Peptides against a protein of PDB entry 6B9H. Designs and how they scored, part 24

Target 1, 151 residues: chain A of PDB entry 6B9H
Amino acid sequence: AELCESLLTWIQTFNVDAPCQTVEDLTNGVVMAQVLQKIDPAYFDENWLNRIKTEVGDNWRLKISNLKKILKGILDYNHEILGQQINDFTLPDVNLIGEHSDAAELGRMLQLILGCAVNCEQKQEYIQAIMMMEESVQHVVMTAIQELMSK

## One batch from the design tools (peptide; made by RFdiffusion4, then SolubleMPNN)

Design b1_p12_5_s3 (from b1_p12_5, 5 letters changed)
Fold by OpenDDE base, seed 2:
Structure b1_p12_5_s3 (fold): chain B 151 residues (1-151), chain A 12 residues (1-12)
Amino acid sequence: as target 1 above (151 residues)
Amino acid sequence: DPLLEEFLSKYS
């Protein structure tokens, strides 16, 4: 999916420790958790990150478990810190991500993380970074932000 | 880019 591929490119700009080259790399949630920690390390602290299982391999049950925790974290962050600035009307199906590596649903998950970045304390820096991305990718990312914020 | 300008005006 175009959304997923563009947001994968965006995720790669965070230079997290976990592999993040492919869609499959993101399905265990480890990259996403590390990205969230970079976005707001005070909220997504080490204690929170430690709840995400690493080295899950192809265990889709563990992937789904991680993804559920991450989704909950995003929603809680939106409620507790961002004051519901990010609309959660269309939630990703983490089962499809974990079990089938569904790119469309993964794209929606990454879109929520994107929403966190553009509304966090350092949102200006993230917006500026997005503005420096390749035009085609930038367009998709910006469209995704506007879609999320306008719902 | 009008999309960027609109976004910046809202979130900058």
Scores: peptide ipSAE 0.103, ipTM 0.787, DockQ to the pose 0.174
Fold by OpenDDE base, seed 5:
Structure b1_p12_5_s3 (fold): chain B 151 residues (1-151), chain A 12 residues (1-12)
Amino acid sequence: as target 1 above (151 residues)
Amino acid sequence: DPLLEEFLSKYS
């Protein structure tokens, strides 16, 4: 999916420690958890990160468990810190991500993380970084932000 | 946010 591929490119700019080259690399949630910690380390602290299993392998049940924790963290962050600045009415299906590596649903999850970045304390730096990306990626990211902020 | 609004208007 175009959304997933563009947001994968965006996720790669965070330069996290976990492998993040393919859609499959993101399905265990480890990359997403590390990205969220970079976005707001005071909220997504070490205690929060330690709840995410890092050695998951191909176990789709463990993937889904991680993804559920991450989705809950994003939703709680939106309510407690961001004051519901982003729309969470259309939630990603983490079962499809964990069991089938569904790119469309993964795109929805990454879109929620994008919402965190453009509304966090360091939002100006993240927006400026997006404005420096390739034109085609910027366009997809722009559309994704508009959907979150205007729906 | 002024910067976000600027970015969103780029492709409008």
Scores: peptide ipSAE 0.389, ipTM 0.884, DockQ to the pose 0.795
Fold by OpenDDE base, seed 3:
Structure b1_p12_5_s3 (fold): chain B 151 residues (1-151), chain A 12 residues (1-12)
Amino acid sequence: as target 1 above (151 residues)
Amino acid sequence: DPLLEEFLSKYS
């Protein structure tokens, strides 16, 4: 999906330790967790990160477990820190991500992380970084942000 | 955020 591919490119700019070259690399949630820690290390601290299992392999049940924790973290962060509410009816289906590597649903998950970045304390730095990316990617990111802001 | 608003208006 276009959303997923563009946001994968965006995620790669964080240069996390976990492999993040393919859609499949993101399905275990490890990259996403490391990205969230970079976005706000005070909230997504080491104790939080340690709850995410790193040795997952192709175990889709473990992937889903990680993804559920990450989604909860994102929702809690939005409520507790960002003062925003996200419509639950538009949340990504983490089962489809973990079990089927569904790119569309993965894109929706990455979109939530994008929402954290452009609303966090360091939002200016993240927005500036996005504005330096390829224009085709910027356009997709812009659309994704607009969709989040309309919810 | 003014920077965000500027970015969002880029493709309007």
Scores: peptide ipSAE 0.395, ipTM 0.886, DockQ to the pose 0.765
Fold by OpenDDE base, seed 1:
Structure b1_p12_5_s3 (fold): chain B 151 residues (1-151), chain A 12 residues (1-12)
Amino acid sequence: as target 1 above (151 residues)
Amino acid sequence: DPLLEEFLSKYS
């Protein structure tokens, strides 16, 4: 999906430790968790990150377990820290991500993380970084942000 | 956020 591909490119700018080159690399949630820690290390601290299983392999059950924790973390962060600046109007189906590597649903998950970045304490830096990306990526990211903030 | 609004208006 176009959303997933563009947001994967955006995710890669975080330079996390976990592999993040393919859609499949994101399905276990480890990259997402590490990105969230960079966005707000005070909230997504080491204790939170340690709840995410890193040695998952192809176990879709473990993937889903991780993804559920991450989604909950995002929603809690939005409520507790961001003051509901973004809406959970359409939640990603983490079952489809974990079991089938569904790119569309993965895109929705990454969109929520994007929402965290552009609303967090250091949102200015993240917005500026996005504005330096390839135009085609910027356009998709812009559309994704608009969708989050308009619904 | 003014910077965010600036970015969002780029393609509108």
Scores: peptide ipSAE 0.407, ipTM 0.890, DockQ to the pose 0.780

Design b1_p12_5_s4 (from b1_p12_5, 4 letters changed)
Fold by OpenDDE base, seed 2:
Structure b1_p12_5_s4 (fold): chain B 151 residues (1-151), chain A 12 residues (1-12)
Amino acid sequence: as target 1 above (151 residues)
Amino acid sequence: DPLLQEFLEKHS
Protein backbone atom coordinates (compact mmCIF):
# COMPACT_ATOMS: atom_id res chain seq x y z
CA ALA B 1 0.00 0.00 0.00
CA GLU B 2 2.84 2.38 0.82
CA LEU B 3 4.50 1.55 -2.48
CA CYS B 4 1.30 2.14 -4.39
CA GLU B 5 0.56 5.45 -2.68
CA SER B 6 4.07 6.78 -3.19
CA LEU B 7 4.12 5.73 -6.82
CA LEU B 8 0.69 7.27 -7.29
CA THR B 9 2.22 10.53 -6.09
CA TRP B 10 5.06 10.01 -8.53
CA ILE B 11 2.61 9.31 -11.36
CA GLN B 12 0.81 12.56 -10.57
CA THR B 13 3.97 14.52 -11.41
CA PHE B 14 3.45 13.62 -15.07
CA ASN B 15 0.31 15.79 -15.24
CA VAL B 16 -1.48 13.53 -17.69
CA ASP B 17 -4.93 14.37 -19.03
CA ALA B 18 -6.73 11.47 -17.38
CA PRO B 19 -7.85 11.68 -13.74
CA CYS B 20 -5.14 10.29 -11.48
CA GLN B 21 -6.09 11.19 -7.93
CA THR B 22 -6.95 7.77 -6.53
CA VAL B 23 -5.95 4.14 -6.83
CA GLU B 24 -9.27 3.51 -8.56
CA ASP B 25 -8.38 6.11 -11.18
CA LEU B 26 -5.40 4.01 -12.23
CA THR B 27 -7.19 0.67 -12.50
CA ASN B 28 -8.37 1.17 -16.09
CA GLY B 29 -4.82 1.73 -17.33
CA VAL B 30 -5.52 5.00 -19.12
CA VAL B 31 -3.26 7.05 -16.84
CA MET B 32 -0.52 4.45 -17.12
CA ALA B 33 -0.70 4.50 -20.89
CA GLN B 34 -0.49 8.29 -20.99
CA VAL B 35 2.49 8.23 -18.63
CA LEU B 36 4.27 5.70 -20.81
CA GLN B 37 3.66 7.90 -23.83
CA LYS B 38 5.35 10.77 -22.02
CA ILE B 39 8.29 8.54 -21.10
CA ASP B 40 8.90 7.49 -24.70
CA PRO B 41 6.51 8.97 -27.25
CA ALA B 42 8.41 7.42 -30.15
CA TYR B 43 7.72 3.93 -28.85
CA PHE B 44 4.44 4.44 -27.04
CA ASP B 45 3.11 6.47 -29.93
CA GLU B 46 -0.42 7.51 -30.76
CA ASN B 47 -1.10 4.25 -32.55
CA TRP B 48 -0.13 2.33 -29.44
CA LEU B 49 -2.14 4.61 -27.18
CA ASN B 50 -5.22 4.23 -29.37
CA ARG B 51 -5.32 0.53 -28.49
CA ILE B 52 -6.16 1.46 -24.91
CA LYS B 53 -9.88 1.92 -24.49
CA THR B 54 -11.02 5.06 -22.72
CA GLU B 55 -14.29 5.58 -20.87
CA VAL B 56 -14.12 2.09 -19.41
CA GLY B 57 -16.16 2.93 -16.35
CA ASP B 58 -16.51 0.09 -13.89
CA ASN B 59 -16.16 -2.65 -16.49
CA TRP B 60 -13.44 -4.78 -14.93
CA ARG B 61 -13.12 -6.91 -18.05
CA LEU B 62 -12.20 -3.86 -20.09
CA LYS B 63 -9.84 -2.70 -17.35
CA ILE B 64 -8.03 -6.03 -17.44
CA SER B 65 -7.85 -5.90 -21.22
CA ASN B 66 -6.21 -2.47 -21.07
CA LEU B 67 -3.85 -3.52 -18.30
CA LYS B 68 -2.73 -6.57 -20.25
CA LYS B 69 -1.88 -4.39 -23.22
CA ILE B 70 0.04 -1.99 -21.03
CA LEU B 71 1.97 -4.75 -19.32
CA LYS B 72 2.85 -6.21 -22.70
CA GLY B 73 3.99 -2.79 -23.85
CA ILE B 74 6.25 -2.41 -20.85
CA LEU B 75 7.78 -5.84 -21.33
CA ASP B 76 8.28 -5.27 -25.04
CA TYR B 77 9.83 -1.88 -24.34
CA ASN B 78 12.29 -3.45 -21.92
CA HIS B 79 13.23 -6.07 -24.48
CA GLU B 80 13.28 -4.00 -27.66
CA ILE B 81 14.47 -0.60 -26.47
CA LEU B 82 16.09 -0.96 -23.07
CA GLY B 83 17.84 -4.23 -23.86
CA GLN B 84 16.18 -5.80 -20.85
CA GLN B 85 17.96 -3.47 -18.47
CA ILE B 86 14.90 -3.88 -16.26
CA ASN B 87 14.11 -7.34 -14.99
CA ASP B 88 10.47 -8.41 -14.93
CA PHE B 89 11.11 -10.30 -11.71
CA THR B 90 7.64 -9.81 -10.25
CA LEU B 91 4.88 -9.35 -12.78
CA PRO B 92 1.75 -7.72 -11.44
CA ASP B 93 -1.51 -9.62 -11.45
CA VAL B 94 -3.57 -7.39 -13.69
CA ASN B 95 -6.70 -9.39 -12.90
CA LEU B 96 -6.51 -8.31 -9.28
CA ILE B 97 -5.93 -4.72 -10.33
CA GLY B 98 -8.85 -4.61 -12.74
CA GLU B 99 -11.35 -6.59 -10.74
CA HIS B 100 -10.46 -5.68 -7.15
CA SER B 101 -8.34 -2.52 -7.38
CA ASP B 102 -5.59 -4.40 -5.56
CA ALA B 103 -3.15 -1.76 -4.36
CA ALA B 104 -0.23 -4.13 -3.92
CA GLU B 105 -0.44 -5.39 -7.48
CA LEU B 106 -1.00 -1.87 -8.74
CA GLY B 107 2.18 -0.89 -6.95
CA ARG B 108 4.03 -3.58 -8.87
CA MET B 109 2.65 -2.25 -12.12
CA LEU B 110 3.67 1.31 -11.33
CA GLN B 111 7.11 0.06 -10.31
CA LEU B 112 7.58 -1.35 -13.79
CA ILE B 113 6.69 2.04 -15.23
CA LEU B 114 9.19 3.60 -12.84
CA GLY B 115 11.77 1.24 -14.26
CA CYS B 116 11.01 2.50 -17.74
CA ALA B 117 11.43 6.11 -16.64
CA VAL B 118 14.81 5.64 -14.96
CA ASN B 119 16.21 3.78 -17.96
CA CYS B 120 14.66 5.67 -20.88
CA GLU B 121 16.31 8.27 -23.09
CA GLN B 122 15.28 11.02 -20.67
CA LYS B 123 16.29 9.02 -17.60
CA GLN B 124 18.49 11.82 -16.27
CA GLU B 125 15.58 14.23 -16.17
CA TYR B 126 13.33 11.72 -14.43
CA ILE B 127 16.00 10.93 -11.87
CA GLN B 128 16.46 14.63 -11.21
CA ALA B 129 12.71 15.01 -10.75
CA ILE B 130 12.68 12.17 -8.25
CA MET B 131 15.47 13.86 -6.32
CA MET B 132 13.18 16.87 -5.90
CA MET B 133 10.23 14.94 -4.48
CA GLU B 134 9.02 15.13 -0.89
CA GLU B 135 11.39 13.14 1.28
CA SER B 136 9.06 10.38 2.46
CA VAL B 137 7.79 9.70 -1.05
CA GLN B 138 11.30 9.96 -2.47
CA HIS B 139 12.48 7.29 -0.06
CA VAL B 140 9.87 4.80 -1.21
CA VAL B 141 10.51 5.56 -4.88
CA MET B 142 14.26 5.21 -4.38
CA THR B 143 13.79 1.89 -2.63
CA ALA B 144 11.62 0.70 -5.50
CA ILE B 145 14.36 1.65 -7.96
CA GLN B 146 16.95 -0.19 -5.92
CA GLU B 147 14.78 -3.28 -5.93
CA LEU B 148 14.48 -3.17 -9.71
CA MET B 149 18.20 -2.68 -10.25
CA SER B 150 19.21 -5.44 -7.85
CA LYS B 151 17.11 -8.23 -9.35
CA ASP A 1 24.10 5.41 -15.22
CA PRO A 2 26.20 7.87 -13.25
CA LEU A 3 23.27 10.05 -12.22
CA LEU A 4 21.25 7.07 -11.07
CA GLN A 5 24.23 5.81 -9.13
CA GLU A 6 24.66 9.20 -7.52
CA PHE A 7 20.98 9.23 -6.60
CA LEU A 8 21.16 5.81 -5.02
CA GLU A 9 24.33 6.58 -3.11
CA LYS A 10 23.03 9.89 -1.82
CA HIS A 11 19.71 8.56 -0.58
CA SER A 12 20.57 5.00 0.40
Scores: peptide ipSAE 0.041, ipTM 0.713, DockQ to the pose 0.802
Fold by OpenDDE base, seed 1:
Structure b1_p12_5_s4 (fold): chain B 151 residues (1-151), chain A 12 residues (1-12)
Amino acid sequence: as target 1 above (151 residues)
Amino acid sequence: DPLLQEFLEKHS
């Protein structure tokens, strides 16, 4: 999906340790967890990150387990830290991500992470980074931000 | 956020 493709490119700018070149690379949640730690290492600390299983392989059950923890973390972060700045939003189906590598649902998951980045303490730096992205990617990312923050 | 608003307006 267009959203997933552009947000994958955005995710790659974080330069996390885990492989993050393909949609499949993101389905186990490890990249997402590492990105969240970069966004707010005080909240998504080492103890939180250690709850995410890294040796997942093709086990879709373990993928889903990781993704559920990550989604929970994002939702809690929005409530506890960001003051629910992100409006009511359709949640990604992590089962479809883990079991079928569903790009559309993965896009939704990455969009939630985008919401964390543009609302966190270092939001200005992340916004500036987005402004430096290639035009076509930038447009999709901007649209995704608008959707998250629309009244 | 003024920077975010500027970004959104630029691409609206």
Scores: peptide ipSAE 0.034, ipTM 0.700, DockQ to the pose 0.861
Fold by OpenDDE base, seed 3:
Structure b1_p12_5_s4 (fold): chain B 151 residues (1-151), chain A 12 residues (1-12)
Amino acid sequence: as target 1 above (151 residues)
Amino acid sequence: DPLLQEFLEKHS
């Protein structure tokens, strides 16, 4: 999916320790968790990160477990820190991500992380980074931001 | 956010 591929490119700019070259690399949630820690290390601290299992392999049940924790973290962060409410009916299906590597649902998950970045304390730095991205990717990311802002 | 607004206007 175009959204997923563009947001994968965006995620790669964080240069986290975990492999993040393919869509499947993101399905265990480890990259997502490390990105969230970079976005707000005070909230997504080491204690939070340690709840995410790193040695998952192809175990889709463990992937889903990690993804559920990450989704909860994102929702709690939006409520507690960003003062925003996210419609539950638009949430990604983490089961499809973990079990099937569903790119569309993964894209929606990454979109929520994008929402955290462009609304966090360091939002201006992340927005500036987005403004420096390749034009076609930038367009998709911008559209994703607009969709978040309309909700 | 004015920077975000500028970003959105540039690509709208």
Scores: peptide ipSAE 0.040, ipTM 0.706, DockQ to the pose 0.844
Fold by OpenDDE base, seed 5:
Structure b1_p12_5_s4 (fold): chain B 151 residues (1-151), chain A 12 residues (1-12)
Amino acid sequence: as target 1 above (151 residues)
Amino acid sequence: DPLLQEFLEKHS
């Protein structure tokens, strides 16, 4: 999906330690957890990160378990820190991500992480970085931000 | 880009 591919490119700008070159690399949640820690290390601290299993392999049950923890962390962060209300009817299906590597649902998950970045304490720096991205990727990211703002 | 510039102005 166009959204997933563009947001994968955006995720790669964080330069996390975990492999993040393909859609498949994101399905276990490890990259997403490391990105969230960069966004707000006080909230997504080492104790939180240690709850994410790093040696998952192809076990889709373990992937889903990680993804559920990631999604819960994002939702709690929005309510407790950002004061943002997320529409529950548009939440990603983490079962489809973990079991089938569904790119559309993964895109929706990455969009929630984008929402955290553009509303966190360092939001200005993240927005400025987005403004310097390649035009076609920037357009998709901008549209995703606009959709978040309209909710 | 105007959209991101407007977003930055509103949230920075």
Scores: peptide ipSAE 0.068, ipTM 0.755, DockQ to the pose 0.166

Design b1_p12_6_s1 (from b1_p12_6 with S3A T5K E12K)
Fold by OpenDDE base, seed 1:
Structure b1_p12_6_s1 (fold): chain B 151 residues (1-151), chain A 12 residues (1-12)
Amino acid sequence: as target 1 above (151 residues)
Amino acid sequence: SEAQKFFEELLK
């Protein structure tokens, strides 16, 4: 999926500790959790991050468990911190991500994280970083943000 | 580009 591919490239700019080269690398949620901590370390603090299981392997049940926690964190963050700047949006199916590595649904998950980045306290820095990416990636990111803001 | 203009506006 084009959305997933472009947002994977964006995720890679965070330089997190966990492997983040492939779609499969993202399915356990560890990269996403580390990215969220970078976005807002006061909210997604060490206590929050420690709830995410790191030694998941191919266990799709553990992947889904992590992804559910991450999705909840994103939704709570939008409600509690961002003042619900992201309206009612089609939520990613974390079961499809965890069990089938569904790229389309993973793209939607990353889109929610993108929403956090472009609305957080450091939004200016994240937007400026996006503006330095390849044009094709910028276009997809733009479309993804527009979708979040319009629905 | 269209994207650049979008992000410039988003920064305002």
Scores: peptide ipSAE 0.741, ipTM 0.963, DockQ to the pose 0.922
Fold by OpenDDE base, seed 2:
Structure b1_p12_6_s1 (fold): chain B 151 residues (1-151), chain A 12 residues (1-12)
Amino acid sequence: as target 1 above (151 residues)
Amino acid sequence: SEAQKFFEELLK
């Protein structure tokens, strides 16, 4: 999926500690949790991050559990901090991500994280960083943001 | 580019 691949490239710019080279690397939620902590470490603090299981392996049940916590964190962040500036119009199916590594649904999850980045306290820095990426990636990111803004 | 213009507006 074009959305997932472009947003994977975007996620890689965060230089998190967890492996983040493939779609499969993202399915346990650890990378996403570390990215969210970088976006807003006051909200997604160490106590929040410690609720995410890091040694998941291929256990799809643990993956789904992590992904549900991350999705809840994103939704709560939008409500409590961003004043619901990001509409949770269509939630990603975390079951498909955890059990089947569904790239389309993973793309939708990463899209929500993108929404957090472009609306957080350091939104200017994240937007400027996106503007330094390849044009093809910028175009997909633009479309993803527009979709969030239109719904 | 279209994307560059979009992000420039987003920064305003």
Scores: peptide ipSAE 0.740, ipTM 0.963, DockQ to the pose 0.916
Fold by OpenDDE base, seed 3:
Structure b1_p12_6_s1 (fold): chain B 151 residues (1-151), chain A 12 residues (1-12)
Amino acid sequence: as target 1 above (151 residues)
Amino acid sequence: SEAQKFFEELLK
């Protein structure tokens, strides 16, 4: 999916330790957790990150477990820190991500992380970084942010 | 571009 591929490119700019070259690399949640820690290390601290299983392999049940924790973290962060509420009916289906590597649902998950980045304390730096990306990626990211702000 | 203008406004 276009959203997933563009946001994968965006995620790669964080240069996390975990492999993040393919869609499947993101399905275990480890990359996403490390990205969230970079976005706000005070909230997504070492204790939070340690709850995410790193050696998951192809175990889709463990993937889903990680993804559920990450989604909860994102929702709590939006409520507690960013002061905004996300519609529960538009949330990504983490079961489809973990079990089937569903690119559309993964894109929706990455979109939520994008929302964290462009609304956090360092939002200016993240927005400026996005402005340095390829035009095609910027367009997709713009649309993704507009969709978040319309809710 | 359209996106550049959008992000410029977002920075304000």
Scores: peptide ipSAE 0.740, ipTM 0.963, DockQ to the pose 0.862
Fold by OpenDDE base, seed 5:
Structure b1_p12_6_s1 (fold): chain B 151 residues (1-151), chain A 12 residues (1-12)
Amino acid sequence: as target 1 above (151 residues)
Amino acid sequence: SEAQKFFEELLK
C-alpha cells in the first residue's frame, strides 16, 4: 500500500537498531517499539520496551502479542500525555499484520506512530525532518496527518 | 509545494 511504503521510508529515518528494510521487518513490532522509545523515552522507557519480545522469528502469535502491547501503548500515550482521542472504529487490525503481513493495516499502525511524533514534545524536529524527505513521501505523510486531524 | 506549505503552517 502507498501509505505503508511511504511511512516505512519515514520509519527508516529513525535509524533504530532493529532491521527495518521491508514490511515483514515491521510485523513483529520490534522496530515500532524502538521508534516509540525515541519519540518519548520517558514514557516508552526500558521497562516498557523490555515487555516486547525480540526473538520472535516467524511466530505470528508472538508477533500479534507484541503488536497488541504496542497499540495499547500508543492509545494510552494519546490519552495520558497528548490529550487526544483516537477513533476506535479506525484502529489497525493487529491480527492481520501479525499473521498475514497486511500492508494496509500496517500502514494504519504506522500512521498512529506518526500522530505521536507530530504531537510530542519534539514535534518541531520531526516535522522539520519530514520536510526534508522526497516530495512524494511528504504528500502521503501530509494526507495521513490530515486524516488524523479529522478524527 | 502543497505539502511544504502544509508543514510550514503546522510549525506555526
Scores: peptide ipSAE 0.740, ipTM 0.963, DockQ to the pose 0.842

Design b1_p12_6_s2 (from b1_p12_6, 5 letters changed)
Fold by OpenDDE base, seed 1:
Structure b1_p12_6_s2 (fold): chain B 151 residues (1-151), chain A 12 residues (1-12)
Amino acid sequence: as target 1 above (151 residues)
Amino acid sequence: SEAQQFFQQLLQ
């Protein structure tokens, strides 16, 4: 999926500790959790991050458990901190991500994280960083943001 | 580009 591919490239700019080279690397939620902590470490603090299981392997049940926690965190963050600036009309199916590595649904999850980044306290810095990426990636990111904010 | 214009506007 084009959305997932472009947002994977964007996620890689965060330089998190967890492997983040492939779609499969993202399915356990660990990378996403670490990215969220970078976006807002006061909200997604160490206590929050420690609730995400890191030794997941191929256990799709554990993946889904992590992804559910992350999705809840994103939704709570949008409600409590961002003032619901991100529309949650189309939520990712974390079951498909965890069990089947569904790239389209993973793209939706990463899109929500993108929404957090471009609305957080450091949104200016994240937007400026996006503007330095390849044009094709910028276009996909733009479309993804527009979908979150205008629909 | 269209994207650059979008992000410039978003920064306002």
Scores: peptide ipSAE 0.742, ipTM 0.962, DockQ to the pose 0.926
Fold by OpenDDE base, seed 5:
Structure b1_p12_6_s2 (fold): chain B 151 residues (1-151), chain A 12 residues (1-12)
Amino acid sequence: as target 1 above (151 residues)
Amino acid sequence: SEAQQFFQQLLQ
């Protein structure tokens, strides 16, 4: 999906330790958890990160377990820290991500992480970094942010 | 571009 591919490119700018070259690399949630820790290490601290299983392999049940924890973390962060600045009426189906590597649902998950970045304490730095990306990626990111803020 | 204008406004 166009959304997923553009946001994968955006995720790669974080330069996390976990491999993040393909859609499949993101399905176990490890990259997403490391990105969230970079966005707000006080909230997504080491204790939180340690709850995410890193040795998952192809076990879709373990992937789904990680993804559920990450989604909960994002929703709690929006409520407790961001003050409902992003809309979560349309939640990603983490079962489809973990079991089938569904790119459309993964795109929606990454969109929620984008919402965290553009509303966090360092939002100005993340917005400025997005402005340095390819125009086609910027356009997709813009549309994704507009959807989060308006729906 | 449209996107650049959008992000510039977000920075205001």
Scores: peptide ipSAE 0.741, ipTM 0.962, DockQ to the pose 0.879
Fold by OpenDDE base, seed 3:
Formats: sequence, structure tokens, C-alpha cells
Structure b1_p12_6_s2 (fold): chain B 151 residues (1-151), chain A 12 residues (1-12)
Amino acid sequence: as target 1 above (151 residues)
Amino acid sequence: SEAQQFFQQLLQ
């Protein structure tokens, strides 16, 4: 999916330790957790990150477990730190991500992380970084942000 | 571009 591929490119700019070259690399949640820690290390601290299992392999049940924790973290962060609510009926289906590597649902998950980045304390730096990306990626990211802020 | 204009406004 266009959203997933563009946001994968965006995620790669964080240069996290975990492999993040393919869509499947993101399905265990480890990359996403490391990205969230970079976005706000005070909230997504080492104790939070340690709850995410790193050696998951192809175990889709463990993937889903990680993804549920990450989604909860994102929702809590939006409520507690960013002071905004996300519509529960538009949330990504983490079961489809973990079990089937569903690119559309993964894109929706990455979109939520994008929302954290462009609304956090360092939002100016993240927005400026996005403005340095390829035009096609910027367009997709713009649309994704507009969709988030319209809710 | 449209996106550049959007992000400039977002920075305001």
C-alpha cells in the first residue's frame, strides 16, 4: 500500500537498531517501539521498551501481543501527553498485521506513530525532517496527517 | 509544492 511504503521510508530515517527494510520487518512491533522511544524517551522509557519481546521470529501470536502493547502505548500517550483523542473505530487491526502482514493496517499503525511525532514536543524537528524527503513521500505524509487531524 | 505549503503552515 502507498501509505505503508511511504511511512516505511519515513520510519527508516530514525535509524533504529532493529532491521527495518521491509514491511515484514515492522510486523513484530520492535522497530515501532524503538521509534516511539526516540520520539519521547521520557514516556516510552526503557521500562516500557523492555515489555516488548525482541526475539519473536515468525510467531504471529507474539507479534500481536507486542502490537497490542504498542497500540495501547500510543493511545495512552495521545490522551496523557498530547491531550487528544483518537476514534477507537478507526484503529488498526493488529491481528491482521501480526498474522498476515497486512500492509494497509500496518500503514494505519505507522500513521498513529506519525501523529505522535508531529504533535510531540519536538514536532518542529520532525516536520522539518519530513520536508527534506522526496515529494511523493511528503504528499502521502501530508494526506495522512490531514486524516488524523480531521478526526 | 502543495505538501511544502502544508508543512510550512503546520510549522506556524
Scores: peptide ipSAE 0.741, ipTM 0.962, DockQ to the pose 0.865
Fold by OpenDDE base, seed 2:
Structure b1_p12_6_s2 (fold): chain B 151 residues (1-151), chain A 12 residues (1-12)
Amino acid sequence: as target 1 above (151 residues)
Amino acid sequence: SEAQQFFQQLLQ
């Protein structure tokens, strides 16, 4: 999926500690949680991050559990901090991500994280960083943001 | 580019 691949490239710019080279690397939620902590460490603090299981392996039940916590965190962040500037019109199916590594649904999850980045306190810095990426990635990211803003 | 213009507007 083009959306997932472009947003994976975007996620890699965060230089998190967890492996983040493949779609499979993202399915346990650890990378996503670390990215969210970078976006807003006051909200996604160490106590929040510690609720995400790091040694998941191939256990799809643990993956789904992590992903549900992350999705809840994103939705709560939108409500409590961003004033619901990000519309949660279509939620990703975290079951498909955890059990089947569904790239389309993973793309939708990463899209929500993108929404957090471009609306957070450091939104200017994240937008400027996106503007330094390859044009093809910038185009996909633009479309993803427009979709969030239009619904 | 279209994307560059979009992000520039987003910064304003």
Scores: peptide ipSAE 0.741, ipTM 0.962, DockQ to the pose 0.915

Design b1_p12_6_s3 (from b1_p12_6, 4 letters changed)
Fold by OpenDDE base, seed 1:
Structure b1_p12_6_s3 (fold): chain B 151 residues (1-151), chain A 12 residues (1-12)
Amino acid sequence: as target 1 above (151 residues)
Amino acid sequence: SEAQKFFQELLK
């Protein structure tokens, strides 16, 4: 999926500790959790991050468990911190991500994280960083943000 | 580009 591919490239700019080269690398949620901590370490603090299981392997049940926690964190963050700047949006199916590595649904998950980045306290810095990416990636990111803001 | 213009507006 084009959305997932472009947002994977964007995720890689965070330089997190966890492997983040492939779609499969993202399915356990560890990369996403580490990215969220970078976006807002006061909210997604060490206590929050420690709830995410790191030794998941191929256990799709553990992947889904992590992804559910991350999705909840994103939704709570949008409600509690961002003032619900992201309206009612089609949520990613974390079961499809965890069990089948569904790239389309993973793209939607990363899109929610993108929403956090471009609305957080450091949104200016994240937007400026996006503006330095390849044009094709910028276009997809733009479309993804527009979708979040319009629905 | 279209994207650059979008992000410039988003920064305002």
Scores: peptide ipSAE 0.750, ipTM 0.965, DockQ to the pose 0.921
Fold by OpenDDE base, seed 5:
Structure b1_p12_6_s3 (fold): chain B 151 residues (1-151), chain A 12 residues (1-12)
Amino acid sequence: as target 1 above (151 residues)
Amino acid sequence: SEAQKFFQELLK
């Protein structure tokens, strides 16, 4: 999906330790958890990160377990820290991500992480970084942000 | 571009 591919490119700018070159690399949630820790290390601290299993392999049940924890973390962060600045009415189906590597649903998950970045304490830095990306990626990111803040 | 204008406004 166009959304997933553009946001994968955006995720790669974080330069996390976990491999993040393909859609499949994101399905176990490890990259997403490391990105969230960079966005707000006080909230997504080491204790939170340690709850995410890193040695998952191809076990889709373990992937789904990680993804559920990450989604909960994002929703709690939006409620407790961001003050409902992003809309979560359309939630990603983490079962489709973990079991089938569904790119459309993965795009929805990455969109929620984008919402965290553009509303966090360092939002100015993340917005400025997005402005340095390719125009085609910027356009997709713009549309994704508009959807989060207007629906 | 449209996106650049959007992000400039978002920074205000």
Scores: peptide ipSAE 0.749, ipTM 0.965, DockQ to the pose 0.903
Fold by OpenDDE base, seed 3:
Structure b1_p12_6_s3 (fold): chain B 151 residues (1-151), chain A 12 residues (1-12)
Amino acid sequence: as target 1 above (151 residues)
Amino acid sequence: SEAQKFFQELLK
């Protein structure tokens, strides 16, 4: 999916320790957790990150477990820190991500992380970084942010 | 571009 591929490119700019070259690399949640820690290390601290299983392999049940924790973290962060509420009916289906590597649902998950980045304390730096990306990626990211702000 | 204008406004 276009959204997933563009946001994968965006995620790669964080240069996290975990492999993040393919869609499947993101399905275990480890990359996403490390990205969230970079976005706000005070909230997504070492204790939070340690709850995410790193050696998951192809175990889709463990993937889903990680993804549920990450989604909860994102929702709590939006409520507690960013002061905004996300519609529960538009949330990504983490079961489809973990079990089937569903690119559309993964894109929706990455979109939520994008929302964290462009609304956090360092939002200026993240927005400026996005402005340095390829035009095609910027367009997709713009649309993704507009969708978040319309809710 | 459209996106550049959007992000410039977002920075305000």
Scores: peptide ipSAE 0.749, ipTM 0.965, DockQ to the pose 0.863
Fold by OpenDDE base, seed 2:
Structure b1_p12_6_s3 (fold): chain B 151 residues (1-151), chain A 12 residues (1-12)
Amino acid sequence: as target 1 above (151 residues)
Amino acid sequence: SEAQKFFQELLK
């Protein structure tokens, strides 16, 4: 999926500690949780991050559990901090991500994280960083943001 | 580019 691949490239710019080279690397939620902590470490603090299981392996049940916590964190962040500037119009299916590594649904999850980045306190810095990426990635990111803004 | 213009507007 083009959305997932472009947003994976975007996620890699965060230089998190967890492996983040493939779609499979993202399915346990650890990378996403670390990215969210970078976006807003006051909200996604160490106590929040510690609720995400890091040694998941291929256990799809643990993956789904992590992903549900992350999705809840994103939704709560939008409500409590961003004033619901990001509309939770269609939630990603975390079951498909955890059990089947569904790239389309993973793309939708990463899209929500993108929404957090471009609306957070340091949104200017994240937007400027996106503007330094390859044009093809910038175009996909633009479309993803426009979709969030239109719904 | 279209994307560059979009992000420039987003920064305003």
Scores: peptide ipSAE 0.749, ipTM 0.964, DockQ to the pose 0.915

